# Ledger of designs, part 23: peptides against a protein of PDB entry 5EIB

Target 1, 366 residues: chain A of PDB entry 5EIB
Amino acid sequence: VDLEPGTMDSVRSGPFGQIFRPDNFVFGQSGAGNNWAKGHYTEGAELVDSVLDVVRKESESCDCLQGFQLTHSLGGGTGSGMGTLLISKIREEYPDRIMNTFSVMPSPKVSDTVVEPYNATLSVHQLVENTDETYCIDNEALYDICFRTLKLTTPTYGDLNHLVSATMSGVTTCLRFPGQLNADLRKLAVNMVPFPRLHFFMPGFAPLTSRGSQQYRALTVPELTQQMFDSKNMMAACDPRHGRYLTVAAIFRGRMSMKEVDEQMLNVQNKNSSYFVEWIPNNVKTAVCDIPPRGLKMSATFIGNSTAIQELFKRISEQFTAMFRRKAFLHWYTGEGMDEMEFTEAESNMNDLVSEYQQYQDATAD
Target 2, 366 residues: chain A of PDB entry 5EIB as posed
Amino acid sequence: VDLEPGTMDSVRSGPFGQIFRPDNFVFGQSGAGNNWAKGHYTEGAELVDSVLDVVRKESESCDCLQGFQLTHSLGGGTGSGMGTLLISKIREEYPDRIMNTFSVMPSPKVSDTVVEPYNATLSVHQLVENTDETYSIDNEALYDICFRTLKLTTPTYGDLNHLVSATMSGVTTCLRFPGQLNADLRKLAVNMVPFPRLHFFMPGFAPLTSRGSQQYRALTVPELTQQMFDSKNMMAACDPRHGRYLTVAAIFRGRMSMKEVDEQMLNVQNKNSSYFVEWIPNNVKTAVCDIPPRGLKMSATFIGNSTAIQELFKRISEQFTAMFRRKAFLHWYTGEGMDEMEFTEAESNMNDLVSEYQQYQDATAD

## One batch from the design tools (peptide; made by RFdiffusion4, then SolubleMPNN)

Design b1_p9_5_s4 (from b1_p9_5, 3 letters changed)
Fold by OpenDDE base, seed 3:
Structure b1_p9_5_s4 (fold): chain B 366 residues (1-366), chain A 9 residues (1-9)
Amino acid sequence: as target 1 above (366 residues)
Amino acid sequence: MRKAARTVT
């Protein structure tokens, strides 16, 4: 789905264009112009019914529909505005199904689009209410990983998208291979989301190694485990040491000792025990899939539900507030039929979410 | 941003 035809043409001409049904390419002509309101209320609203018809048709063809997975950007207009409109409409029609998202958070290091904080804040407001699980893929963190860890002097969208694809492949491993922990979206939500609003995940992938250092790095379970829990390896720009893990899932892939995985996972929990809440028993889940990712002998994917995720939302909120207090660019949104109150409500809900994460961070066992 | 080099993942 896109509000621009050129994106669909790029997908069709791509190496995987033939895996999609031609009728499942739903697209507009005008784009969203990086405006959430165009995505949500105007251009996106004109297209949404055509997308819902496709969603309904594909859902009816499923023997056992678990839910939906959306991949979108929160900085743009289409992914943010139309993406959240689709989430809302799908939630209304399928209230008993899991809504999962891969939500790409904007960063000034990656994009010069001035209105990204508005689009992100308005999107987060919708995601809080209408998703069951959201992987926060932060362009800030992706850029920093590319620059610092991968030693890329000039990170590109395809460097970032490579990290995204590795992460998405990792977190979906249990859904794609039988006999694993979190083998369905609902089981993942039950294990990862202790409170309905606290469904924002910090993903991570290991190994991440610069080309120059690959020959010096052993690909071992201890090294994967150590990197996976390193703050520099998080795909969300927050430090887990500034918060507490509510829940964690680790997905190992490749031929490895389950005993060694369990030992290393226990060791890392014990070493980092101060960064876990004590009142959620057995809050770390581990899965091992014998099938490695393509090109690797083994990998590990991290999913953290951490109260440190509030640092990501605070960053967006600060950027939002800096513009909104001056009513900068608001006329582009109000001109599409938005009220200024919707901005205030979205800001409030995101600040409430931050406060909720802080409350559970500070909570002790009674 | 330009299209990225394939990192060995």
Scores: peptide ipSAE 0.009, ipTM 0.515, DockQ to the pose 0.019; fails the geometry check
Fold by OpenDDE base, seed 5:
Structure b1_p9_5_s4 (fold): chain B 366 residues (1-366), chain A 9 residues (1-9)
Amino acid sequence: as target 1 above (366 residues)
Amino acid sequence: MRKAARTVT
């Protein structure tokens, strides 16, 4: 789905364009112009019914529909505005199905789009209410990984999207291969989401290795375990040491010893015990899939529900507040039929979410 | 086709 035809043409002409049904390409002509309101109330609203018709048709063809997975950006207009409209409409029609998202958070290091904090805040407001699980894929973190870890002097969207694809492949491993932990979206939510609003995940991937260092790096279970808990491997620009893990899932891929995985996972938990809440017992889950990702002997994917995710929301909130106090660019949104009240509500709800994370960070076992 | 730098091999 896109509000621009060129994106769909690029996907269709791409190396995997033939995996999608031609009729499942739904697109507009005008785009959203990086405006959430165009995505949500105007251009996106004109297209949403055509998307829902496709969603219904595909849902009816499923033997057992678990839920939906949306991949979108929160900085743009289409992914943010139309993406959240689509989430809302799907939630209304399928209230008993899991809504999962891969939500790409904006960063000033990656994009010069001034209104991204508005689009992100308005989107987060919708995601808090209408998703069951959201992977926060932060362009800030992706850029920093590309620059610092991967030693890319000038990170590209292709480099960032490669990290996104690796992360998505990792977190979906248990859904794609039978007999694993979190084998369905609902089991994942039950294990990862202790409180309904606190469903924002910090994903991480290991190994992350620069091209120059790949030939010198051993891939071992201890190294994978150490790296996936390293803040430098997090796809969200938050330091887990500034918060508490509510829940963790670790997904190992490749041929490895389960015993060695369990030993290393116990060691890393014990070493980092001060970064876990003590009042959620057995809050770390581990899976091992014998099938490695393409091109690697082994990998580990991390999913963290951490109160440190508030750092991401605070960053967006600070940027939002700086513009909104001056009503900067607001007329582009109000001109599409939005009220200023919706901005205030979205800001409030995101600040409440931050406060909720802080409350559970400071909570002790009674 | 620029081989996307397999930064994550």
Scores: peptide ipSAE 0.010, ipTM 0.479, DockQ to the pose 0.017
Fold by OpenDDE base, seed 4:
Structure b1_p9_5_s4 (fold): chain B 366 residues (1-366), chain A 9 residues (1-9)
Amino acid sequence: as target 1 above (366 residues)
Amino acid sequence: MRKAARTVT
């Protein structure tokens, strides 16, 4: 789905365009112009029914519908505005199904779009209420990984999207291969989400290695485990050491010793015990899939529900507040029928979410 | 910091 035709043509002409049904390409003509309000109330609202018709048809063809997975950006107008409209409409029609998102957070390091903090804040407000599971894929973190870890002098969207694709492949491993932990979206939610609003995940992937260092790096279970828990490998720009893990899932892929995985996972928990909440027993889950990702002997994918995710929301909130206090660019949103009150409500709800994460960070066992 | 190069669509 897109509000621009050119994106759909690029997907259709791409090496994987044939895996999608032609009738499932739903697109507009005008785009959202990086405006959440165009995506949510105007251009996106005109297209949403055509998307819902496709969603219904595909849902009816499922033998067992678990839920939905949306991949979208929060900095743009289409992914943010229309994406959150779709989430709302799907939630209304399928209230008992899991809503899972891969939400790409904006960064001034990656984009020059000035209104991204507005689009992100308005989107987070919708995601807090209408999703069950949200993978926070932060362009800030992706850029820093590309530059610092991968040694890319000038990261591209292609380089960032490579990390996104590796992460998405990793976190969906248990859904795609039988006999794994979190084999369905609902089991993932039950294991990862202790409180309904606290459903924002810090993803990570290992191995991440620069091309020049690949030949010198062993792929071992200890190295994967150590890298996966490193703050520099988090695909959300948060330091887990500034918060506490509520829950963790680790998905190992490739032929490895289960015993070695369990030993390394226990060692990393014990070494980092101060960064876990003490009042959630057995809050680290591990899965091992014998099938490695393409081109690797082994990998590990991290999913963390951490109170440190508040650093990401604080960054967006600070950027939002700096613009909103000056009413900068608001006329582009109000001209599409939005009220300034919706901005204030979205800011308030995101700040409440930050306060909730802080409350659970400071909570002790009774 | 240099910004990520946009792929010109």
Scores: peptide ipSAE 0.011, ipTM 0.484, DockQ to the pose 0.018
Fold by OpenDDE base, seed 1:
Structure b1_p9_5_s4 (fold): chain B 366 residues (1-366), chain A 9 residues (1-9)
Amino acid sequence: as target 1 above (366 residues)
Amino acid sequence: MRKAARTVT
């Protein structure tokens, strides 16, 4: 789905364009112009019914519909505005199904789009209410991984999207291969989401290795485990040491000893025990899939529900507040039929979410 | 940003 035809043409002409049904390409002509209100109230609202017709058709063809997975950006107009409109409409029609998202957070290191903090804040407000689980994929963190860890002097969208694709492949492993932990979206939510609003995950992937060092690095279970818990490997720009893990899932892929995985996972929990809440028993879950990712002998994928994720939301909130106090660019949103009150409500709900994470960070077992 | 080649294995 896109409000611009050129994006869909790029997908269709790409190496995987043939895996999608032609009738499942739904697109507009005008685009959203990086405006959430165009995506949500005008251009996106004109297209949403055509998307819902496709969603219904595909849902009816499922023997056992678990839920939905949306991949979108929060800095743009289409992914943010139309994406959150679709989430709302799908949730209204399928209230008993899981809503999962891969939400790409904006960063000024990656994009010069001035209104991204508005689009992101308005989107997070919708995600808090209308999703059951959201993977926070932060362009800030992806850029820093590319630059610092992968030693790329000038990171590109191709480099960032490669990290995104590896992460998405990792976190969906248990859904794609039978007999694993979190084998369905509902079980994942039950294991990862102790409180309904606290459903924002920090993903991570290992191994991350620069091209110049790949030939010299052994892939071992201890190294994967250590790298997966390193703050520098998080796909969300927050330091887990500044918060506490509510829940963790680790997905190992490749031929390895289950015993060695369990030993290393126990060791890393014990070493980092101060960064876990003590009042959620058995809050770390581990899965091992014998099938490695393409091009690797083994990998590990991390899913963390951490109170440190508030650093990401604080960054967006600070950027939002700096513009909103001056009423900068608001006329572009109000001109599409949006009320200024919706900005204030979205800011408030994001600040409430930050406060909720802080309360559970400070909570003790006593 | 430029489009660059696959860098992550």
Scores: peptide ipSAE 0.007, ipTM 0.523, DockQ to the pose 0.019

Design b1_p9_6_s1 (from b1_p9_6, 4 letters changed)
Fold by OpenDDE base, seed 2:
Structure b1_p9_6_s1 (fold): chain B 366 residues (1-366), chain A 9 residues (1-9)
Amino acid sequence: as target 1 above (366 residues)
Amino acid sequence: MVKAARTVT
C-alpha cells in the first residue's frame, strides 16, 4: 500500500515483486507530502476502503488468522497517517486478532523532514491505543550501528533496510518454523506485554560485524549472547542500563547446544540482574531454531520490553514540543481538517506512556 | 538499478 505509484512500481520491478498478487497492490496518485493529516483524513481516507477489501479477501483465505503485521514509517505521511488509519480500521473489524507493527522511528540524522516529530507523535498516540505489539525500529540506532559497528562511512537506506530485514526475519522466526517458543502472535504478547499500554519493544540482532572483521570473528553462543545484550546493538536509540527490562525474548538460530544457550542466557541475566525488574518471575524467554538465517551459521535476535524505551519517546516529545509551542508548520495539518486539540491529546498520551514506564521502573517488590 | 541488499553478515 502507498499513496505514491512510484514506490509500488519499485516493489513490483524489484527482486521480490512476483511474491505479491497484482490485485494486492493498492496505491494512490498524489502522495501524502509527509503530512500525517493527508495520510489519515484525506488522501489515505479515500484509499482505505480498497485496502480493507484486500485485507478481508486475504483474511478469509487464511486457515487460521492470528492477526496482522504492519511495516511502516512514523516520519512520513503515508506510513504514519494512512498506516495508523489502517490499524484503527482493522482493529474495529478484527478486535480479537493481534495487531503487530514494525514501526520505523524518525531521526534527524537520517531525514531532513522537519515535520517528522508531528507525524511520529500523532502515530504513537494511535499505536498506544490500537496495537498489541510494536517493534520500535529507530533510524537513529540503525544509523549509529551502520557507522560505528559496521564501519560504513556513509550509511544508506539500503544499509538501514538490511538491518531492518535481518531483525524482522529474526523476530518472526518462531512464527515461521514449527516447535518454537512464542509460536503465535498471542503467545508472544502474553510473554512480552505485562501491561496493555507497555507493548513497545526494542529489537536487537547479532552478529553485527564489519566486512573487514568477519573473517577473524568466530561465531559462538557466548559472543552472540553478549552482543545481543549490548546497548550498541539495539535497534532503538535507548540505553537499557538507564532502565529495567520488564520482559525479554531471545531467539537463537543455527546448529548449537541448547545447554550452552541456557547457560549463557542464565549468565547474562545474573550479570545484568540490576537491569531487570525483580517482581516479574521468569521474564526472560529463550528459543532455539536449528535453521540459520541465509548467509550465517548462527544468529541471535533480541526482543526487549524495557522502561529505557522512554528515552526514545522523550526525544520525539522534546522535538514535538519545540515546534508545537511556536505552532510551526501546524497550518499544513489544520488545513486538512485537524484540530490543535488532536496534537495536545497525542502529546499528553505519549507523556503518560513515559510516566507509566518510569513508574514500573521505580516499582520495588513490596 | 536494483540496490543489492548488502547482507551485513
Scores: peptide ipSAE 0.007, ipTM 0.444, DockQ to the pose 0.018; fails the geometry check
Fold by OpenDDE base, seed 5:
Structure b1_p9_6_s1 (fold): chain B 366 residues (1-366), chain A 9 residues (1-9)
Amino acid sequence: as target 1 above (366 residues)
Amino acid sequence: MVKAARTVT
């Protein structure tokens, strides 16, 4: 789905364009112009029914519909505005199905789009209410990984999207290969989401290796485990050491000893015990899939539900507040039928979410 | 496809 036709043409002409049904390409003509309101109330609203018809058709063709996975950006008008409209409409029609998202968070390091904080805040407001699981994929973290860890002097969207694709492949491993922990979206939610609103995950991937160092790196279970828990490997620009893990899932891929994985996972938990909440017993889950990702002998994917995710929301909120206090660019949104109250409600709900994460961070076992 | 947010100038 896109509000711009050229995106669909790029996908269709791409190496994987043939895997999608032609009728499942739903697209507009005008785009959203980086405006959430165009995505949500105007251009996106004109297209949403055509998307829902496809969603219904594909849902009816499923032997066992678990839920939906949306992949979108929160900085752009289509991914943010139309993406959240679709989430709302799908949630309304399928209230008993899991809504999972891969939500790409905007960063000023990656995009000069001034209104991204508005689009992100308005989107987060919708995601808090209408998703069960949200992987926060932060363009800031992706950029920093590309620059610092991968040693790319000028990270491209291709480099960022490579990390996103690796992460998505990692977190979906248990869904794609039978016999794993969290083998369905609902089991993942039950294990990862202790409180309904606190469903925002920090994903991470290992190994992350610069091209120049690939030849010299041994891939071992200890190295994967250590790198997976390193703040520099988080796909969200949050330091887990500034918060507490509510829940963690680790997905190992490749031929490795399950015993060695369990030993290393126990060691990393014990070493980092101060960064876990004490009142959620057995809050770390581990899966091992014998099938490695393409091009690697082994990998580990991290899913963290951490109160440190509030750093991401605070960053967005600060940027939002700086613009909103000046009413900067609001006329582009109000001109599409939005009220200023919707901005205030979205800001409030995101600040409440931050406060909730802080409350659970400070919560002690009585 | 996951798009990183594009800078639209």
Scores: peptide ipSAE 0.000, ipTM 0.369, DockQ to the pose 0.026
Fold by OpenDDE base, seed 4:
Structure b1_p9_6_s1 (fold): chain B 366 residues (1-366), chain A 9 residues (1-9)
Amino acid sequence: as target 1 above (366 residues)
Amino acid sequence: MVKAARTVT
């Protein structure tokens, strides 16, 4: 789905364009112009029914519909505005199904789009209410990984999207291969989300190695485990050491010793015990899939529900507040039928979410 | 205690 036809042509002409049904390409003509309000109330609202018709048809063809997976950007108008409209409409029609998102957070290091903090804040407001699981894929963190870890002098969207694709492949491993822990979206939610609003995940993928260092790096279970828990490996720009893990899932892929995985996962928990809440028993889960990702002997994918995710939301809130206090660019949103009250409500709800994470960070075992 | 599951291929 896109509000621009050129995106669909790029997907269709791509190496995997033939895996999608032609009738499942739903697109507009005008785009959203990086405006959440165009995506949500105007251009996106005109297209949403055509998307819902496709969603219904595909849902009816499922033997067992678990839920929905959306991939979108929160900085752009289509992914943010129309994406959150779709989430709302799908949630209304399928209230008993899991809503899972891969939400790409904007960063000034990656994009010069001045209104991204508005689009992101308005989107997070919708995601808090209408999703069950949200993978926070932060362009800030992706850029820093590309630059610092991968040693890319000028990271591109292609380089960032490579990390996104590796992460998405990793977190969906349990859904795609039999005999896994968290083999369905609902089991993942039950295991990862202790409180309904606290469903924002820090993803990570290992190994991440620069091309020049690949030949010198051993792929071992200890190294994967150590890298996966490193703050520099998080695909959300927050330090887990500034918060506490509520829940963690680790997904190992490849031929490895389960005993070695269990030993390393126990060691990393014990070493980092101060960064876990003590009042959630058995809050770390491990899965091992014998099938490695393409081109690797082994990998590990991290999913963390951490109170440190508040650093990401604080960054967006600070950027939002700096513009909103001046009413900068608001006329582009109000001209599409939005009220200034919706901005204030979205800011408030995101600040409440930050306060909730802080409350659970400071909570002790009774 | 770590809860682990392994794919049986």
Scores: peptide ipSAE 0.007, ipTM 0.449, DockQ to the pose 0.027; fails the geometry check
Fold by OpenDDE base, seed 3:
Structure b1_p9_6_s1 (fold): chain B 366 residues (1-366), chain A 9 residues (1-9)
Amino acid sequence: as target 1 above (366 residues)
Amino acid sequence: MVKAARTVT
């Protein structure tokens, strides 16, 4: 789905364009112009019914529908505005199904789109209410990984999207291979989401190694475990040391000793015990899939529900507030039929979410 | 397909 036809043409001409049914390409002509309101209330609202018709058709073809997975960007108008409209409409029609998202957070380091804080804040407001699981993929963290860890001097969308694809492949491993922990979206939610609103995850992937260092790095369970819990490997721009893990899932892939995985996972929990809440017992879950990713002998994927994710929301809120206090660019949104109240409601709900994460960070076992 | 990560150009 897109509000621009050129994105669909790029997918069709791509190496995997033929895996998608032609009738499942739904697209507009005008685009959203990086405006959430165009995505949500105007251009996106005109297209949403055509998307829902495809969603219904594909859902009816499923023997057992678990839920939906959306991949979108919160900085752009289509992914943010139309994406959250689609989430809302799907949630209304399928209230008993899991809504999972891969939500890409904007960063000023990566994009010159001035209105991204508005699009992100308005999107987060919708995601708090209408998703069950949201993987926060932060463009700032992806850039920093590419630059600092991978030693790429000029990171490209290709480089960032490579990290995203590796992460998406990692977190979906248990869904794609039978006999794993979290083998369905609902079991993942039950294990990862202790409180309904606190469903925002920080993902991570290992191994991440620069081309120059590949020859010096051992691909071992200890090294994967150590890197997976390193703050520099988090694909959300927050430091897990500034918060507490509510829940963690680790997904190992490749031929390895289950005993060695369990030992290393216990060691890393014990070493980082101050960064876990003490009142959620057995809050770390581990899965091992014998099938490695293509081109690797082994990998590990991290999913963290941490109160440190509030740093990401605080960053967006600060940028939002700086613009909104001046009513900068607001007329582009109000001109599409938005009320100024929707901005204040979205800001309030995101600040409430930050306060909720802080409350659970400071909570002790009674 | 919504581009998940935006590039630094």
Scores: peptide ipSAE 0.000, ipTM 0.360, DockQ to the pose 0.027; fails the geometry check

